# Peptides against a protein of PDB entry 4U39: the designs that were tried, part 95

Target 1, 302 residues: chain A of PDB entry 4U39
Amino acid sequence: SIKVIGVGGGGNNAVNRMIENEVQGVEYIAVNTDAQALNLSKAEVKMQIGAKLTRGLGAGANPEVGKKAAEESKEQIEEALKGADMVFVTAGMGGGTGTGAAPVIAQIAKDLGALTVGVVTRPFTFEGRKRQLQAAGGISAMKEAVDTLIVIPNDRILEIVDKNTPMLEAFREADNVLRQGVQGISDLIATPGLINLDFADVKTIMSNKGSALMGIGIATGENRAAEAAKKAISSPLLEAAIDGAQGVLMNITGGTNLSLYEVQEAADIVASASDQDVNMIFGSVINENLKDEIVVTVIATG

## One batch from the design tools (peptide; made by RFdiffusion4, then SolubleMPNN)

Design b2_p17_6_s1 (from b2_p17_6, 8 letters changed)
Fold by OpenDDE base, seed 3:
Structure b2_p17_6_s1 (fold): chain B 302 residues (1-302), chain A 17 residues (1-17)
Amino acid sequence: as target 1 above (302 residues)
Amino acid sequence: MSAFQQKQANIVDLSQV
């Protein structure tokens, strides 16, 4: 089974966005130290952590409180994650609960023998230096606790949105990019396409790889496959050139009109931009909601 | 380390950026 665990405010917003976009074949778990915020989750499984420590009043933006809250609730986290083959741990770094609890939850998932993938954001520069420093410590702790850690640099989201985009919409786009990172992997296993991958294929690319970067490209029209692939490998979220990656996982998602030619064209573009010795796997997904759009997601590791 | 690995390391440690 695949489980997605949203940790703290940002992780729970991302899980809500996944549920709203009908991401299939995954079980959703919402974790928080704030009981009022947790009640707003759309997840079937809702877990309050650190009930003795915090009394449901949240972590007060302190990562050490988030950490201790997850440690207090270890047995409950183990029970909720038991029997998962794969666990996504999603969080916004820089806060109290997400930053402190996500590494503890990830380690619990890994110790249970699940393929453990972190999908996390770095805070925007405008959130201030304290959040950036807290996020750095949380990301470092996540790297040791996961098989693969996808880090989304929120400041790079500002390069793909309008300059007049309100701060609240920039956070919603960060939640959407977290959704795209989880869905781009989970759909390869859970959703049929023209080229299907299994869990063993994904495990081979993602097991013990450390940090990863993600690129996303979306296009429409006659050259949509080539344009989406070019946008993915040149994505502002992909802060390094793909040619230095040791492993590449590619998802090519389209509507019912997606052709094998378009899948091959997109795969050839990403392969041609990658190192010759790269371990590349690609899958395709059919999503009827995309109609005329193609979405290419690239995850680069190593 | 590749340029990619160096950039990944910098993503996890802001003291190296």
Scores: peptide ipSAE 0.008, ipTM 0.386, DockQ to the pose 0.027
Fold by OpenDDE base, seed 5:
Structure b2_p17_6_s1 (fold): chain B 302 residues (1-302), chain A 17 residues (1-17)
Amino acid sequence: as target 1 above (302 residues)
Amino acid sequence: MSAFQQKQANIVDLSQV
């Protein structure tokens, strides 16, 4: 089974976006120290952590409170994660609960033998230096606790959105990029396509790889596959070129009109931009909601 | 270390920036 755990405010917002977009084949768990915020989750499983420590009043933007809250609730987290083959841990780094609890939850998932993938954001520079420093510590702790850690640099989202985008919409786009990172991997296992991957294929690319970058490309029209692939490998979210990656996981998602030719064309573009010795795997997914769009997601590891 | 690996290290260790 695949489980997605949203940790703290940002992680729970991302999980709500996943549920609203009908991401299939995954079980959703919302984790928070704030009981009022947790009540707004759409997840089937809602877990309040650190009830004795925080009394449901949240972590006060302190990562050490988030950490201790997850440690207090360890047995409950273990029971919720039991029997998972794969666990996604999603959080906005720089806060109290997400930054402190996500590494503890990730370690619990890894200790249970699940393939553990972190999908986290760095805060925007406008959120201030304190959040950036807290996020750096949380990202370091996540890197030790996971098999793969996808880090989304929120400041790079500002390069792909309109300059007049309100701050609240920039946060919604960060939640959507977290959704795309989880869905881009989970759909390869859970959703039928033209080229299906199994869990063992994904495990080969993602096991003990440390930090990863994600690129996303979306296109329409006659050359949509080639354009989506080129946008993915040149994505502002890819803070490094993929030619230095040791592993590449690629998802090619399209509507019911997606062809094997388009899948191969997109894969050849990504392979040509990668090192010759790269371990590259690719899968395809059919999403009826995309109509004429192709979405290419690239996860670069190593 | 590849340029990619160095960039990945810098993403995790923002304490050096």
Scores: peptide ipSAE 0.009, ipTM 0.384, DockQ to the pose 0.027
Fold by OpenDDE base, seed 4:
Structure b2_p17_6_s1 (fold): chain B 302 residues (1-302), chain A 17 residues (1-17)
Amino acid sequence: as target 1 above (302 residues)
Amino acid sequence: MSAFQQKQANIVDLSQV
C-alpha cells in the first residue's frame, strides 16, 4: 500500500489538497500537535501526537516540541504506517510540528521497511530568518531519515505566480506543488497509463538516493508534450540542471487524448537534457480531469 | 562535482550554518 502522511499545518494542507484533487490509490494520514487544526483535516486517519506534551495546543513553532511529540506517539505512528510499501512524508519546514516530527515519522516508516519519500517545502524568505534556520535543520534530519527527499523551494513559486499574488494564494500554490510531487510519483504506481511502472521500478530509482529536485511543466496545444517537457527541465523548482542527475523519474500525465507519440516526444526531450549514463525511468498517466493539458513531472536524484 | 551535485550538497550544508 501507499500511505501519504501530512505532518503539521503545511503537510495537512497539502494532504487536503491531494484529497480535493482525488489523488487515487493512496491512504491519507494527518498528523498534528494542534488538535483544532487537525480537526480541519479531510484525511480519514487523524493522529494527534504529543497529547501529553502539548495538550493539543500545538508545538509553539518549536521543532524540539514537534520532535518530542512524535517520539511520545511512536507506537501510534508505527501502527498507522504498518504494512505500507511506500510512505510519503509531506511537511512545511520551518514550523514546529512539521520540522520536528516529520524526520521522526520518516525514520519510523524507513525502520518498518517502507520506501520512504520526503516531500517538503522550504519557507518563503518573507517568513523570516528563524523559519529558514529551523527549516535547514529539519531538512538535514529528513535527509538522514528518508530514501529520497524532494525539497521544494517556496521562493521559486514566486517566479511562476503573478507578482500581485496574495500571500494566502502563494501558500496555496506551495500546497499544490507538494500535491504535484506526491501525485507525480504515486500515480506512476497506482494509476494506469500508456506506460505503467511497477513499485519495483520506482524503488530502484528512489531507494537511498538522498536529496532530489522536482521540475514541473504544463502545456496545451499541438506541441504540448514538447513544451511541457521543456518547461519541466527548465522549471524554477529545479534549482540545478538535470544533466548532473544520476537518476531521473519522469511522469507524463495527460487526458484521454494523450498519445504514445506525445509520451515518447516528452521522454526524448528529458533524456536529451540528461546525462548519457543517467538511470531514467518514465511512466504515463491518464487523468480524465485534464482536458487539453499535458503535465510533465521530473524528479532528479543523485 | 556537477552543478546538480553541488546544489544537492548545498541543500545539506545549510544545516551546518
Scores: peptide ipSAE 0.007, ipTM 0.364, DockQ to the pose 0.027
Fold by OpenDDE base, seed 1:
Structure b2_p17_6_s1 (fold): chain B 302 residues (1-302), chain A 17 residues (1-17)
Amino acid sequence: as target 1 above (302 residues)
Amino acid sequence: MSAFQQKQANIVDLSQV
C-alpha cells in the first residue's frame, strides 16, 4: 500500500490538493499539532500529535515542539503506517510542526521497512530568514530519515507563474508542485499506463539515494512529448542539470491518445540529457482528464 | 562530485541559508 502523510499546515494543504485532484491508489493521512487546522483536512485519517504537549494549540512555529509532538505520538504514528510498502512524507519546511515532526514520521516509516520519500518545500525568501534557517535544519534531518528527499525551492515557483500572481496563489502553486511530486511517483505504481513499472523498479531508483530534484514539463500539440520532456529537463525546479545524476525516474502522463512513440521520444530526450551510466527508469500513465496535454515529471537522484 | 550532486548537497547545507 502507498500512504501519503501531510505534516503540518503546508503538508496538509498539499494533501488537500492531492485529494481535490483525485490522486488514485493512495491512502491520505493528515498530521498536525493544531487541532483546528487539522479539522480542515480532507484526509480520511486525521491524527493530532503532541496532544499533551501542545493541547491542540499548534507548535508556535517552533520545530523542537513539532519534533517532541511526533515523539509523544510515536505509537499512534507506527500504527497508522503499519503495512505500508511506500510512504510519502510531505511538508512545508520552515514552520513548527512540518519542520520538526516530518523527520520523526519519516524515520518511523523507514524503521517499519517502507520506502520512505520526502516531498518538501523550502520557504519563499519573503517568508524571512528565520523560516529559511528552520527549513534548512528540517531538510537536513529529513535527508537522514528518508530513502529519497525531493526538495522544492519555492522561489523557483515564482519563475513559472505570472509576475502579478498574488502571494496566496504562489502558495497554492507550491501545494500543486508538492502534489505533482507525489503523483508523478505514485501514479507509476498505482495507475495503469502504456509502460508500467513495478514497485521494485521504483525502489531500486529511490532506495537510500538521499536528496533529489524534480523537473516538470507540460505541453500540447504535435510535438507535445518532445516539448514536455525538454521543459522537464530545463525546469526552473531543477536547480541543476540532470547531467551527473546517478538515477532518473521519469513519468510520461497523457490522455487516452498518448502513443508509445510519444513515450519513447520523451524518454530518449531525457536519456540524451543524462549521463550514459545513469540508472534511468521510465513509466507511462494514462490520465483521462488530460485531453491533449502531456505531463513529463523527472526525478533526478544521486 | 558532479555539478548536480554539488547542487543537491547545497539544498541541505545549512551554510547556504
Scores: peptide ipSAE 0.008, ipTM 0.377, DockQ to the pose 0.027; fails the geometry check

Design b2_p17_6_s2 (from b2_p17_6 with A1L D9A N13D E16Q)
Fold by OpenDDE base, seed 4:
Structure b2_p17_6_s2 (fold): chain B 302 residues (1-302), chain A 17 residues (1-17)
Amino acid sequence: as target 1 above (302 residues)
Amino acid sequence: LSAFEKKLANVVDLSQV
């Protein structure tokens, strides 16, 4: 089974966005130290952590409180994650609960033998230096606790949105990018396409790989596959070129009109931008909500 | 660390400044 665990405010917003977009084949778990915020989760499984420590009042933007809250609730987290083959841990780094609890939860998932993938955000620069420093500590702890850590640099989202985009919309876009990171992997396993992958294929690319980068490309029209692939490999979310990656996981998602030719064209573009010795695995997904759009997601590891 | 991991690490380190 695949489980997605949203940790703290940002992680829970991402999980809500996943549920709203009907991401299939995954179980959703919401974790928070704030009981009021947790009540707003759309997840079936809701877990308040650190109830004794925090009394449901949240972590006060302190990562050490988030950490201790997860440690207090270890047995409950173990029970909720038991029997998962794969666990996505999603969080916004820089806060109290997400930054502190996500590494603890990830370690619990890994110790249970699940393929553990972190999908986390760095805070925007406008959230201030304190959040950036807290995020750096949380990201470091996540790297040790996961098989693969995808880090989304929120400031790069500002490069792809209008300059007049309200702060609230910038956070919604961050939630959407977190959704795309989870869905881009989970759909390869859970959603039928033209080229299906199994869990063993994904595990080969993602097991004990450490940090990963994600690129996303979206296009329409006659050359949509090629354009989407080119956008993915040049995505602002890629803090580095995919050249020199040891592993590449690629998802080509389209509507019911997605062709094998378009899948191959997109795969060839990503392969041509990758190292010759790269272990590249690609799958295709059919999403009926995509009309004329193709979405290419590239995850570079190693 | 692979060349890619080093590049990733450097980008992460640059984001800490």
Scores: peptide ipSAE 0.018, ipTM 0.364, DockQ to the pose 0.027
Fold by OpenDDE base, seed 2:
Structure b2_p17_6_s2 (fold): chain B 302 residues (1-302), chain A 17 residues (1-17)
Amino acid sequence: as target 1 above (302 residues)
Amino acid sequence: LSAFEKKLANVVDLSQV
């Protein structure tokens, strides 16, 4: 089974966004130290961690409290993750619960033998230096605890949104990018397309790869496949070009009118931008909610 | 570290600066 575990406020917002977008074939778990925030989760499984430590009052933006809360609740986390083949750990780094608990939860998933993928955000620079420093520590701890860690730099979201975009909409877009990172991988396994991947294919690309980057491209019209692929490989979310990546996982998602030619055209563009020795796998997904749009998601690893 | 991992590490390090 595939499990998505949202950790703390940002992780739980991302999980809510996944549920609202009907991401299929995954089980959702919401984890928080704040019992009131946890009650607002749409996830079927809701887990309060560190009940003795925090009394359900949250981590007070302290990562050490988040860490200790996950350590206190280790057995409960193990039981919730048991039997998962793949675990996505999603969180907003820089806070208390997400930053501290996500690495502990990821390590538990990995120790259970699940393919463990972190999908996390760095805070915006405007959230201040304290959040950036806390996030850096959390990201470092996540890197050791996962097979692959996708890091989304929130500041790069400001390059893809309108300059007049309200701060609350920028946070919603960060939650949406977290959704896209999970869905772009989970759909390759769980959702039929023109080219299907299995879990073994994904495991080959993502197992013990460390840090990863994600690019996303969306386009419409006659050249939509080529344009979406070009946007994905040049995405502001890619802090580095995909050149030199050891592995590339690509998702080409379209509506019922997606052609095999469009899938191949998108794949060829991403392959041409990658190293010759790259282990690239690609799948296609049919999303009936997409009309004339193609979405290309690229995960670069290694 | 691969050249890509080094580039990623450097970008992470540059963001810490």
Scores: peptide ipSAE 0.021, ipTM 0.474, DockQ to the pose 0.027
Fold by OpenDDE base, seed 5:
Structure b2_p17_6_s2 (fold): chain B 302 residues (1-302), chain A 17 residues (1-17)
Amino acid sequence: as target 1 above (302 residues)
Amino acid sequence: LSAFEKKLANVVDLSQV
């Protein structure tokens, strides 16, 4: 089974966004130290951590409280994650609960033998230096606790959005990029396409790889596959080019009109942007809601 | 796709800079 565990406010907002976008074939778990915020989760499984430590009042933006809250609730986390083949740990780094608890939860998932993938955000620069420093510590701890860590730099989202985009929309965009990172992987396993992958294929690329980069491209029209692939490999979400990657996981998602030629064209572009010795695995997904759109997600590891 | 997913996709081909 595939489990997505949202940790703290940002992680739970991302999980809510996944549920709202009907991401299939995954079980959702919401984890928080704030009981009131946790009640707003759409996840089937809601877990309050550190109930004795925090009394449901949250972590006070302190990562050490988030860490201790997850440690207090270790047995409950183990039971919720038990039997998962794959666990996505999603969080907004820089807060108390997400930053502190996500590495502990990731380690629990890894110790249970699940393929453990972190999908986390760095805070926006406008959230202040304290959040950036807390996020850096949380990201370091996540790297040690996961098989693969996808880090989304929120400031790169600001390069993509209009300068007039409200701050609340910029956060919704971060939640949506977290959704895309999870869905881009989970759909390869859970959702049929023209080329289906299994969990073993994904595990080969993502096991013990450490940091990963994610690129996303979307296009429409006659050259949509090539354009989407080019946008994915040049994505502002990529902190570096994918040329040095040892492993690449590619998702090509389209509507019912997605052709095998379009899948091959997109795969060839991503392969040409990667090292010759890269272990590249690609799958395709059919999403009837995309109609004329193609979405290419590239995850580069190594 | 959300209007934003479309914006993410419309990000300038930085390969030309």
Scores: peptide ipSAE 0.025, ipTM 0.455, DockQ to the pose 0.028; fails the geometry check
Fold by OpenDDE base, seed 3:
Structure b2_p17_6_s2 (fold): chain B 302 residues (1-302), chain A 17 residues (1-17)
Amino acid sequence: as target 1 above (302 residues)
Amino acid sequence: LSAFEKKLANVVDLSQV
């Protein structure tokens, strides 16, 4: 089974976006130290951690409180994650609960023998230096606790949005990028396409790889496959070129009109931008909601 | 696609210009 665990405010917002976009074949778990915020989750499984430590009042933006809250609730986390083949741990780094609890939860998932994938954000520069420093510590702890860690640099989302975009919209955009990172992998296993992957294929690319980068490209029109692939490999979310990657996982998602020619054209573009010795695996997904759109997601590991 | 997914799509266009 595939489980997605949202940790703290940002992780729970990302899980809500996954549920709203009908991401199939996954079980959703919401984790928080704030009981009021947790009640607003759309997840079927809601877990309050650190009830003795915090009394449901949250972590006060302190990662050490988030860590201790997850440690207090270890047995409950183990029981909720038991029998998962794959666990996505999603969080916004820089806060109290997400930054402190996500590494502890990831380690619990890994110790249970699940393929453990972190999908996390770095805070925007405007959130201030304290959040950036807390996020750096949380990301370092996540890297040791996961098989693969996808880090989304929120400041790169500002290159994607209009300069007049309200701060609340920029956070919703970060939640959507977290959704795309989880969905881009989970759909390869859970959703039929023209080229299906199994869990063993994904496990081969993602097991013990450490840091990963994600690129996303979307296009429409006659050259939509080539354009979406070029977009994915040049994505502002890629902090480095894909040429240095040891492994590449590619998702080509389209509507019912997606052709095998378009899938091959997109795969050839990503392969041509990658090293000759790269272990590249690609799958296709059919999403009837995309109509004329193609979405290419590239995850570079190494 | 969400208005965001469309903006993500458009900015990858802008980085190639």
Scores: peptide ipSAE 0.021, ipTM 0.493, DockQ to the pose 0.029; fails the geometry check

Design b2_p17_6_s3 (from b2_p17_6, 7 letters changed)
Fold by OpenDDE base, seed 3:
Structure b2_p17_6_s3 (fold): chain B 302 residues (1-302), chain A 17 residues (1-17)
Amino acid sequence: as target 1 above (302 residues)
Amino acid sequence: LSPFQQKLPNVVDLSQV
């Protein structure tokens, strides 16, 4: 089974966004130290951590409180994760709960033998230096606790949105990018396409790879496959060129009109931009909600 | 670290601070 754990405010917002977008084949768990925020989760499983430590009042933006809250609730986390083959741990780094608890939860998932994937955001520069420093420590701890850590730099989201985009919409876009990172992988396993992958294929690319980057491209029209692939490999979210990656996981998602030619064209573009010795795995997904759009998601590891 | 991982923003390990 595939489990997605949203940790703290940002992680829970991402999980809500996944549920609202009908991401299939995954079980959702919401984790928080704030009981009021946790009640707003759409997840079936809601876990309050550190109830003795925090009394449900949250972590006060302190990562050490988030860490201790997850440690207090270790047995409950183990029970909720039991029987998962794959665990996504999603969080906004820089806060108290997400930054402190996500590494502990990830380590518990890994110790249970699940393929453990972190999908986390770095805070925007405007959130201030304290959040950036807290996020850096949380990301460091996540690297040791996961098989693969996808890090989304929120400042790069500002390159793909309009300059007049309100701060609240920039946070919603960060939640959407977290959704795309989880869905781009989970759909390859859970959702049929023209080229299906299994869990073993994904495990080969993502097991013990450390940090990863994600690129996303969306296009419409006659050359939509090629344009989506080019946008994915040149995505602002890719802080490094894909040519240095040891592994590439590619998802090509389209509507019912997605052709095998379009899938091959997109795969050839990503392969041509990658190293010759890259371990590249690609799958296709049919999403009926995509009318004329193709979405290419690239995850570069190693 | 791979050349790709080296291009990743330096995650400052604050546990060493």
Scores: peptide ipSAE 0.006, ipTM 0.303, DockQ to the pose 0.023; fails the geometry check
Fold by OpenDDE base, seed 2:
Structure b2_p17_6_s3 (fold): chain B 302 residues (1-302), chain A 17 residues (1-17)
Amino acid sequence: as target 1 above (302 residues)
Amino acid sequence: LSPFQQKLPNVVDLSQV
């Protein structure tokens, strides 16, 4: 089974966005120290952590409170994650609950023997230096606790959105990129395509790889596969070029008109941009909601 | 660190400060 656990405000917003986009084949768990915020989750499973410590009043933007809250609730987290083959831990780093609790939850998932993937954001620079420093500590702790940690640099989202994009929409796009990171992997396992991957393939690429980067490309028209692939490998979300990656996981998602030729064309472009010794796996997904669009997601590991 | 990991922004290990 695949479980997605949203931790704190940002993680729960991402989980809500996943549910709203009908991401299939996954169980959703919302975790928070704030009981009122947790009540707004769309997740089937809602877990308040650190009820004794926080009394449901949240972590006060303190990562140490988030950590201790997860430690207090360890047994409940273990029970909720038990029997998962794969666990996604999603959070916005820089806050209290997400930054502190996500590493603890990730370690619990890993200790249970699940393939544990972190999908986290760095805060925008405008959120201030304190959040950036707290996020750096949380990302370091996440890296030790997961098999693979996908880090989304929120400042790079500002390069892919219109300059007039309201701050609220920039946060919504961060939640959407978190969604795309989870869905880009989960769909390869849970959703049939032209080329299916199994869980063992994904595990080979993601097990004990540490930090990862994600690129996304979307295109339409006759050259849509090639254009989407080129956009993915040149994505602003890639803080480094994929040419140094030891592993690449690629998702090629299209509508019912997606051809095997388009899948191969996209895969060849990503392979040509990667190291010759890269362990690359690619899968395809059919999404009936995509008309003439192709979405290429690239996850570079190693 | 792999060459790819070396290209990642320095994760400031706050445990060493």
Scores: peptide ipSAE 0.006, ipTM 0.302, DockQ to the pose 0.023
Fold by OpenDDE base, seed 1:
Structure b2_p17_6_s3 (fold): chain B 302 residues (1-302), chain A 17 residues (1-17)
Amino acid sequence: as target 1 above (302 residues)
Amino acid sequence: LSPFQQKLPNVVDLSQV
């Protein structure tokens, strides 16, 4: 089974965005120290952590409170994650709960023997230096606790949105990019496509790989596969070129009109941009909600 | 077939779904 655990405000917003986009084949868990914020979650499983420590009032933007809250609730977290083959831990780094609790939750998932994938954001520069420093500490702790950590630099989202985009919409786009990172991997396992990957293939690419980067490309028209692939490998979300990666996981998602030729064309572009010795795997997914669009997601590990 | 094409995982024939 695949479980997605949203940790704190940003993680829970991402989980809500996943549920709203009908990401299938996954169980959703919302975790928070703030009981009022947790009540707004759309997840079936809602877990308040650190109830004694925080009294449901949240972590006060303190990562140490988030950490202690997860430690207090360890047994409940273990029970909720038990029997998962794969666990996605999603959070916005720089806050109290997400930054402190996500590494603890990830370690619990890993200790249970799940393939543990972190999908986290760095705060925007405008959120201030304190959040950036807290995020750096949380990311460091996540790297030790996961098999793979996908880090999304929120400032790079500002390169793909209009300059007049309201701050609230930039946060919604960060939630959407977190969704795309989880869905881009979970769909390869859980959603039938033209080319299915098994869990063992994904595990081979993602086990004990440390940091990862994600690129996304979307295109339409006659050359949509090639254009989507080119956009994915040139994505502003990639802080480095994919040619230095030890592993590449690629998802090619299209509508019912997705051809095997388009899948191959996209895969050949990503392979040509990667190192010759890279362990590359790719899958294809059919999403009936995609009419004429192709979405290429690239996860570069190592 | 490119060396990449030789590693194509199981193609699901969606015509049988």
Scores: peptide ipSAE 0.008, ipTM 0.432, DockQ to the pose 0.171; fails the geometry check
Fold by OpenDDE base, seed 4:
Structure b2_p17_6_s3 (fold): chain B 302 residues (1-302), chain A 17 residues (1-17)
Amino acid sequence: as target 1 above (302 residues)
Amino acid sequence: LSPFQQKLPNVVDLSQV
């Protein structure tokens, strides 16, 4: 089974966005130290951590409280993650619960033998230096606790949205990018397409790879496959060129009109931008919610 | 072989579904 565990406010918002977009073939778990915020989760499984420590009042933006809350609730987390083949741990770094608890939860998933993938955000620069420093510590701890860690730099989202975008919409876009990172991988396993991947294929690319970067491209029209692929490999979310990657995981998602030719064209573009010795795997996914759009997601590992 | 050619055995013919 595939489990997605949202940790703290940002992780829970991302999980809500996944549920709202009908991401299939995954079980959703919401984890928080704030009981009121947790009640707003759309996840079927809701877990309050650190009930003794926090009394449901949250972590007070302190990562050490988030960590201790997950440690207090270790047995409950183990039972919720039991039998998962793959676990996505999603969180917004820089806060209390997400930053502190996500590494503990990731380690629990890894110790259970699940392929453990972190999908986390760096805070926006405007959230201040304290959040950036807390996020750096949380990201370091996540890197040790996961098989692959995808880090979304929120400041790069500001390059793809309008400059007049309200702060609340910029956070919603961060939640959407987290959704795309999880869905871009989970759909390769859980959602049939023109080219299916199995869990063993994904495990080969993602097991013990450390940090990863994600690029996303969306396009419409006659050259949509080529345009989406070009946008993915040149994505502002890719903080490094794809040619340095040891592994590439590619998802080509389209509507019911997605052609095998478009899949080939997109795959050839990503391959041409990658190292010749790269271990590249790709899958195609049919999403009926995509009309004329193609979405290319690239995950560069190593 | 292109990555596509390597994955040809795993191509689902959706016309048969």
Scores: peptide ipSAE 0.006, ipTM 0.422, DockQ to the pose 0.173

